# Designs tried in a protein design run: peptides against a protein of PDB entry 4GMN. Part 4

Target 1, 375 residues: chain A of PDB entry 4GMN
Amino acid sequence: RYANITLLALVTLASIGTDFQETLVKGNQGSRESPISAADEEWNGFDDADGDAMDVDQKSSSGEDQEEDYEEIDVKEDDEDDDDDSITSEMQADMERVVGADGTDDGDLEDLPTLRELIQTAVPQLIRLSNLPIDSDESLTIQSHALSALNNISWTISCLEFANGENANIHNAWYPTAKKIWRKTILPILEADSADLKLATQVTSLAWAVARVLHGETPTDGNPHRKFISLYHSSKQQAGGNSNSIEEPEDPFQGLGVKCIGVVGSLAHDPAPIEVNREVGVFLVTLLRQSNNVPPAEIVEALNQLFDIYGDEELACDKEVFWKDGFLKHLEEFLPKMRTLTKGIDKRTQPELRTRADEALLNLGRFVQYKKKHA

## One batch from the design tools (peptide; made by RFdiffusion4, then SolubleMPNN)

Design b1_p8_2_s3
Fold by OpenDDE base, seed 5:
Structure b1_p8_2_s3 (fold): chain B 375 residues (1-375), chain A 8 residues (1-8)
Amino acid sequence: as target 1 above (375 residues)
Amino acid sequence: MPFIPPPP
């Protein structure tokens, strides 16, 4: 009885976290025509305004119109009235305030009651449930559901802009809670060294969501970046041996390898210790060098993380790691391989992977040119 | 974005 009530509450909290994420994405799409995740901002290098207009002569080649008679398939829209009544008017009002907030309100979460209750009331209980002694299948199930709810809430909050002091009230409320998730949920599970790849995937997804907000301010105690690098390598060794029991996620970006890269990339941002940054940077550059045996989605993620970590020349990691360890040469040598990799992705069967690979290839070209100008 | 769907 108590277990079923706890499970139902955890499922409900995980649903609320998802519905919140979808609403934030829909709300941001109403203001920007593309689902740009805050991670998918095209790396706009500095506007050097030197407009040399290369006149591309459009030679009109007249190809003959074969009128293929497309039979109008009358697709009956079955109006499945999905009663999407899951979003309370209070949740919607909180989302509208978060999306519409010109980031000047140093205010308390008083005006965001749903988000306040999620951060201050729900998350501390989820942390408690994720720390229960695992002594039964029931306690393992409770942990898994608590991790799912923490993941969805943490991902939703990580979709908010914080870079320019936007949402500072939410950031200030979340930051101590995010550190608490890291220290009390993520680290203890990583230290338990469980052979459970499902649990490892859940904790790694949560770790990425938390690290996307904390960046280099993520607690470095016990060198967690090395644990995620080790988990990356261990996951690759297991995939080669047992063809039988982890359905590869249909989405190539949901893989444990991508999640490990996203975590360690986020952990390596300023103000991370230079040695943490170096170990991560060397790991990421090593993936590019070994790209023939690395899934394309992991290459895309590794590139994006390298751009984000080393995009600013004023950061200590630019001089002490990027230039000192000769990363530019490795990126330049990878550029022709990335072109081949990207062209090898079928646009028809993997449209998202192809789009993100085309973007990462474009950004790699821009990034290499930028770093060559600033050498 | 990598989210975990609600458990069925």
Scores: peptide ipSAE 0.022, ipTM 0.709, DockQ to the pose 0.161
Fold by OpenDDE base, seed 3:
Structure b1_p8_2_s3 (fold): chain B 375 residues (1-375), chain A 8 residues (1-8)
Amino acid sequence: as target 1 above (375 residues)
Amino acid sequence: MPFIPPPP
């Protein structure tokens, strides 16, 4: 009874997070042609796949053919359009304020009551639930749902613009909470060395959402970038060995490899330590060099991360890593390979992947030309 | 987004 109420509450929090994200994306499409594909980890519901088919041994008692006239009870499917209007009027009002907010700097969420309760009340409980001792399948289920809810909330917040002091109140309220999620949820799970790829995918998605806001200010304790690089390599080894491949997600951008690249890329942004930036930059450039066996979506993400990390020539990482380690040569040598890769993607079967690859190819050409002028 | 170089 209490478990089911907790699960239902976690579901509802995860749904709210998704619906908020969708509406923010729809609202922002009026201003920017390219959605950052939020990794819309649409919370895929409860896989109630543990319907243990109780093999009810219906003993075939041969009872006689009474043609009972089944009155076709015309069950009007009342299409109860359960328009599960998951978005309350208060949530919608908070979303409209977030899209319209000329940022006041005070970290005050007085005008955003739903978002305030999510950050201040819900997230601390979700962090607690994600840290419970795992001693039963029920505790694993609670952890998974707590991670899903944290993921959706964190993704939604990561879709907000924080440049130029926009949404500064939300940023200032979220920032300490995001660091708490990192230290209390992400790091402990990542350190537990679980062979569970589902849990690894969930924690990596959450880590990406958190790192998209914290960037190089993400806590560097225990070298988390190396753990995600190790997870990337481990995931590739497992996919090659067992025919129990976790079905590659239908969306190539939802793959654990893409998520690992997104996390480590985000961790390498300024003001990250130059050595963290270097290790990530070398990893990303190495993927491009080894691209023959790398999924196209991971190449697209690795390119985008390289553009974002090294796009600004005023940053210390430009001189101390990009130029010093000779990254321009590797990017230039990759241009003809990227053209071949992009042309190999069928526009009919993978339209999104092809569009994002065409964009990444265009950007790679521009980026190489830019860096050659600023050499 | 398209890569836009920072202003010089």
Scores: peptide ipSAE 0.053, ipTM 0.798, DockQ to the pose 0.044
Fold by OpenDDE base, seed 2:
Structure b1_p8_2_s3 (fold): chain B 375 residues (1-375), chain A 8 residues (1-8)
Amino acid sequence: as target 1 above (375 residues)
Amino acid sequence: MPFIPPPP
């Protein structure tokens, strides 16, 4: 009885985290329908579909009206009042405020009561539940659902803009909580060195969401970047041995390898220690050099992380890592390989992977040209 | 996102 109530509460908190994300995306992006699946699924990563629609003025060529007489299938509206009571009126009002308001600097969430209760009341309980001793299948199930709820909430918050002081109130409220998730949930699970790939995927997804907000200010205690690099390599060794036991996620960007790259990339941003940045940068550049044996989605993610880490020439990592370790040469040598890789992706079977690879190829060309002008 | 180089 108590277990089932706890599980129901955790599923409800995971759903609330997903519903918050979906509505933030619907609010920020006019009408690009990508169906996110059911309320009980762990949100595994966001497509940065901020494809700035370059207005390609494609001139009107008049092609002729073929009136295909579509027979009006009288689909009876079965008014299944799916009371999709998922989004409360209070959640909707908080989301409209987050999308529409200049953030207040004070770190106060007075005007965001649902988000306040999620951060201040729910998340501390989820951290507690995710860090309970595992002594039964019931405790393992509770941990998994607590991780999923933390993941969905953390991802939702990581989709907010913070770069120019936007949403500063949310950032200031979340930042200490994000550090607590890192230290109390993520690090203990990573230190337990579990062979459970499901748990490793969950904790890595959560780590990416948290690191997308904390960046180089993520706690460096115990060199977590090395643990995620090790996890990346271990995941590849397991996939190569038994092709029958890991359902490769239908989405190539939901793979544990992509998540590991996303985490370590985020950890390497300024003000990360130069040694952390170097180890991550060398890892990412090594993936590009070995690209013949690396999934295309991981190459796309590794490129994006390299652009974000080394895009600013004023950062210490530009001089001390990018130029000193000769990364420009590796990126330039990779450019023809990226063109071949991108052209090899079938637009019919993998449209999203092809779009993101076309973008990463464009960005690689721009980035190499930029760095050559600033050499 | 597209890589936007820093302003000159």
Scores: peptide ipSAE 0.053, ipTM 0.802, DockQ to the pose 0.044
Fold by OpenDDE base, seed 1:
Structure b1_p8_2_s3 (fold): chain B 375 residues (1-375), chain A 8 residues (1-8)
Amino acid sequence: as target 1 above (375 residues)
Amino acid sequence: MPFIPPPP
C-alpha cells in the first residue's frame, strides 16, 4: 500500500518534470520568431567557374490520363481532446512567468510557487529516496523512479537561460540543490561501482542535467570526470561482448556514450581546475582522432563540448590547454573526416543526426578559422 | 546552437 503510493507520487513527479520541459521548449520557440533582420552582409560568393551548359535534349513521351476514382474515405477526425490535464493552471502560470521573468537577483521564488515546491519540498525527498539502501527489488524500483524524477526536474531547469543574469532567482534557488543532488545522489552511486548499466545510464543523465547548470562549479571531490571517462570506456567494452542486454536507444543522442561526453564536457568549463579541463579536453580530442570507431552522435556531442569549452580566448584553459596541448592541429586534421562522416549519414533514415552533424561540421569550420585568426 | 565567436 505505501509502496504503491510512493511509486505513484514518483511517477507523477517525473511526469510534472517532463510536461514542464515540453512547455518551456514551446514557450522559448514562440519568443524566437522575432525576425532576425537579414543583415545584407554580402558574402562574396565563390567565383562560379564557367561550367559548360551541356544541352541534354531529352524528348520523351506522352503517357495517358487514367482517372483513378479515389473514394474519399471520410476519416472522422475523432478530436480526441486529450485534455492532457497534466499541466495544472498553476504550473502553466509559473512557466509563463519564467519566460517573462525580469531577473530579480534574490533567490526568492515567491512568484513561482510550483517551481519553489519542486525545488524546496520534492527534490529533498527524491534525494532521500535515491539514497535508500538497496536490499530488495522494491528499493531498487524506488531508487530508479526517484532518479527519473530528479532527472526530469533537473533537465527542465537546465533548459532555462541563465546566461547574462537571466532567471537569476531560479538559478540561485537551484544552485545549492543541484550541488546537493551531485554530492548526495550522483557521487555515491558512481562510487558504488555497480555493473548495472541501467543505473549508470540514469545517474549519467541526471549528472549531465545538473552539470549543464553548475558547469565548472560542479564539486570536483573524488575527480568525477575520471569516473565518467571510465564509464564511457567500460560501456564500449560491454557493448562489444554481450549482444543481449541493452537495446541501443532509438535516439542516437540518448546513448550512454553521448551522456558521458555531455557530463565531462560540462564539468570542464571555467572555473574548472586546469588539470580537469586538460584531462577532459584530451579525452574529447582523442575521440575525434579515433572517430572511425566512434558513433556519429558522440562525435557531434564531443565537437559541441569542445566549442563551448574553448570558444572564449580570455579563459585560462585557452592558453594553458587549447594552445599548449596543440588542439587546433587535431581539429583541423579532423575537418576532412567530419565531412566524410556527415556525408555518410542518410538524410532519409536519420534526419536529426544528419542535421546536427551538418551544424557541427559548419561550426568546426568556423571554430578552426576563428582560432587561426587569434593564434 | 551555431558557434558564434566572441566579439573581437
Scores: peptide ipSAE 0.054, ipTM 0.805, DockQ to the pose 0.044

Design b1_p8_2_s4
Fold by OpenDDE base, seed 5:
Structure b1_p8_2_s4 (fold): chain B 375 residues (1-375), chain A 8 residues (1-8)
Amino acid sequence: as target 1 above (375 residues)
Amino acid sequence: SAFQPPPP
């Protein structure tokens, strides 16, 4: 009886976290200002100099377009208004405030009562449930649902902008809780060295969401970046050996390999220890060198992480790692391989992967030019 | 625009 009520509450919290995320993503899609990374602001400042429009006077050959009268089959999309009644009017009102509020600096969530209760009341219970002794299939189910709820809440918060002091109230309320999730949920599960790939995927997803907010301020005790690099390699060894590969997720970006890259990339940001940054940077550059056997989505993620980590020339990691370890040469040598890889992705079967690879290829060209100008 | 991977 208590287990079923707890399970229902966990499923409800996981749903709420997803619905919050979808509404924040829909809200941010209305603002065409995708967050420019601080790295993108410095190196995207290529003045498109006046490329002389060569007037190629290609003559209008009047091809008679036969208007084939395609009968407009009025497919009534029955808008099944799936009234996803999961978002309470109070949650929706809190989200409208999060998108519209110049955040107060004091970490007060008086204006965000639902988010406050999620962070202060729900998350501390989810942390306890995720760290219960596993003694039954019921306790394993409770842990999985607690991890899913923590994942969805953490991802939702990680989609907020915190640059330049934006959403400072939410950041200040979340930051100590995010560190608690890391120390009390993520680290204990990573230390248990479980062969459970489902649990490893859930923990890695949660770790990425948490690390996207904490960056280089993520606790470095026990060298978690090495554990995620080890998990990356272990996942590749298991997939290569058995023709009963766990069905690669239909979305290439949901793969455990992408999640491992996202975690370690986020952990390597300033103010991470230079040795952590170096080990991660060498891992990412090594993926590019070995790209013939690496999924395209992992290459896209590894490139984006390299741009975000090494975009700022004022950071200690630029001089002590990027230049010192000769990363520019590896990026320049990878540029023709990336062009071939990107062109090999079918736009019809994998439109998202192709779009993201076209963007990462464009960014790689610009980043190499930026670094050559600042050499 | 910084490419953010979609949340899982």
Scores: peptide ipSAE 0.038, ipTM 0.774, DockQ to the pose 0.505
Fold by OpenDDE base, seed 3:
Structure b1_p8_2_s4 (fold): chain B 375 residues (1-375), chain A 8 residues (1-8)
Amino acid sequence: as target 1 above (375 residues)
Amino acid sequence: SAFQPPPP
């Protein structure tokens, strides 16, 4: 009984986070000709697909044929369109305010009561539930749903703009909570030596959403970038061995490899330690050098991360890593390979992947020209 | 000067 209520509440919180993300994306499509990163479209839907139909083997005891005249109660299906308007009017009003608010600096969410309750009341409970001792299939299910809810909330918040002091109130409220998710949920799960790829995918998606807000201010304790790089390599080794069990996600950008790249890229942004930046930059450049065996979506993400990390010549990582480690040469040598890769993607069968690859190819050519002018 | 990608 309590478990079912907790699960229902977690499903509802995950659904709420989903609908918020969809509405923010739809609202922002009108104003931003900026390429929505694959991350802004990264709807980790609640895959309700593990409706393991408990085959309740109703051992039909042979009770006698009483033809009880089942009066067809013509239950008019009132098509109550349960428009399960999961978006409450209060949530919709908070979303409209977030899109329009020149935010006041104090991290006060008095004007955003639903978002305040989500961050201050719900998220701390979700962090607690994600840290329960795993001793049963029920505790695993609770952890998975808590991670899904944290993911959707964190993704939704990561779709907000913070770069120009926009939404500063939300940023200031979220920032300590995001660090708490990182330290209490993400790091403990990454330190648990689990071969569970589902759990690894969930925690990596959550880590990306959190790192998209924290960037180089993400806690570097225990070198989490190395854990995600190790997870990337381990996932490739497992996929090569058992061709039958990892359903590659239907969306190429939802793959664990892309998510690992997105996390480590985000972790390497300024003000990350130069050593962290270097290890990530070398990893990303190495993917480009080995591109013959790397999925196109991972190449697109690795390029975008390299542009974002090294796009500013005023940052210490430009001089100390990009130029010192000779990254420009590797990007120039990759240009003809990227042209071949992009042209090999069928526009009819993979239109999104082709569009994102055409953009990344254009940007790579421009980025190389930019760096050559600023050499 | 930061790298600015083209608008899509």
Scores: peptide ipSAE 0.103, ipTM 0.812, DockQ to the pose 0.062
Fold by OpenDDE base, seed 1:
Structure b1_p8_2_s4 (fold): chain B 375 residues (1-375), chain A 8 residues (1-8)
Amino acid sequence: as target 1 above (375 residues)
Amino acid sequence: SAFQPPPP
């Protein structure tokens, strides 16, 4: 009884997080299309594969042609207004305010009561549920659902614009909670050294969503960037060996490799320690050098992360890492390989991957020109 | 000057 109520509440919180994301995306379509594709984890429902297909050999009885005059019951299509009851009128009103909010810098969410309750009341409980001792299949299920709900909420908040002091109230309310998710949920799971690739994928998706807001202010205690780099390499080794490969997600951008790149890229932004930035930058540049053995989606993500990390010449990482470690030469040498890679993607079978690769190729050419001009 | 990717 209590377990089913807890599971229903977690599924509901995960749904609310997804629907909130979709509506923020629809509201934000007038600004930069942030690549949202990382968040369309369609909740592939619990396949209750307990379809015990009892082969009931029901005999073909050849019963007679009775022409029963079925009166055409004119079933009025009641336009069931699909009252998309998923989003409460209060949630919708909060979302409309977020898109227009002249953010106060105090972190007060007085005008955003639903978002306030989500951050202050729901998320701390989800963090607790994600940290339960795993002693049963029930506790593992609760952890998975709590991670999914935290993922969806964190992704949704990461789709808000926080540049130039936009949404500062939401940022200031979320920031301490995001650090708590990192320290209480993400780090303990990463330290448990679980061979569970599903759990590793869930925690890495959550880590990316959190790191997209915290950037270089993400807690560097215990060098989490090295754990995600290690996870990247371990995932590549496992996919080659065991036939119980979790089916690679149909979306090439939902792969654990892409998620690991997104996390470590986000962690390397200013004001990250220069040695963290260097280790991540060397990892990303090494992927480009090894591009013949790297999925195209991971190359696209690694390029975007390199542009974002090293796009500002005034940052300490530009002088101390980008120029000092000679990254420009590696980017220039990669240009002809990227052209070949992008042209090899079939526009008919992989239209999104081709579009994002065409954009990343264009940006790589521009970025190399930018860096040459500012050398 | 920061590098800005073109708008998509």
Scores: peptide ipSAE 0.128, ipTM 0.835, DockQ to the pose 0.065
Fold by OpenDDE base, seed 2:
Structure b1_p8_2_s4 (fold): chain B 375 residues (1-375), chain A 8 residues (1-8)
Amino acid sequence: as target 1 above (375 residues)
Amino acid sequence: SAFQPPPP
């Protein structure tokens, strides 16, 4: 009885966190330029003036209009308006305020009561539940649902803009809680050396969401970047042996490899220790050098992380890592390979992967030119 | 389903 009520509450919290995210994503469609770091604004300022228009000879293959008479299957829309809008009217009002308001810098969530209760009351309980001793299938199920709820909440918050002091009230309320999730949930699970790839994927997804807000201010205790790099390599060794049993997620960007890259990339941002930045940067550049054996989605993520980490020339990592370790040469040598990789992705079967690869290829060209101008 | 990170 109590276990079922706890499970139902965790499923409900995970659902609310998902639906809140989907609504924020729909609302933010107008301001999504990609979260261009302030560094991305500096290097994305490429005046397309000298764009040699490669005449893509669009051979208009006049494919004959076979009017296949699709019989209108009158699917009765049973308007089961099960608008079981899991989003409470209070949560909708909080979302409208988050999308529309200049945030106050005081870290107070007085105007966001649902978000306040989520951060201050729900998340501390989810952290506790994620740290229960695993002694039964019920405790493992509770941990998985607690991690799912923490993941959804953390991802939702990580999709808010915090650049230039935007949403500072939410950032200031979340920041200590995000550090608590890292120290109390993520690190203990990473240290338990579990062979469970499902648990590893859940904790890595949560770690990415948390690290997307904390960046280089993520606690470096116990060198977590090395644990995620090790997890990346271990996941590749396991996938190579038993191709049949890991349902590769239908979405290439949901793979454990992509999530590991996203975590370590985020951990390497300023003000991360230069040693952490170097180890991550070398890992990412090594993926590009080995690109023939790396999934395209992981290459896209590794490129984006390299742009975000090394976009600002004023940062210590630019001089001490990017230039010192000769990363520009590796990026320039990778540019022809990226063009080949991107062209190899079928737009019909993998439209999202192709779009993101076309974007990452464009950005790689721009980034290489930027760095050559600022050499 | 666990929330999937949005595309950037």
Scores: peptide ipSAE 0.024, ipTM 0.755, DockQ to the pose 0.139

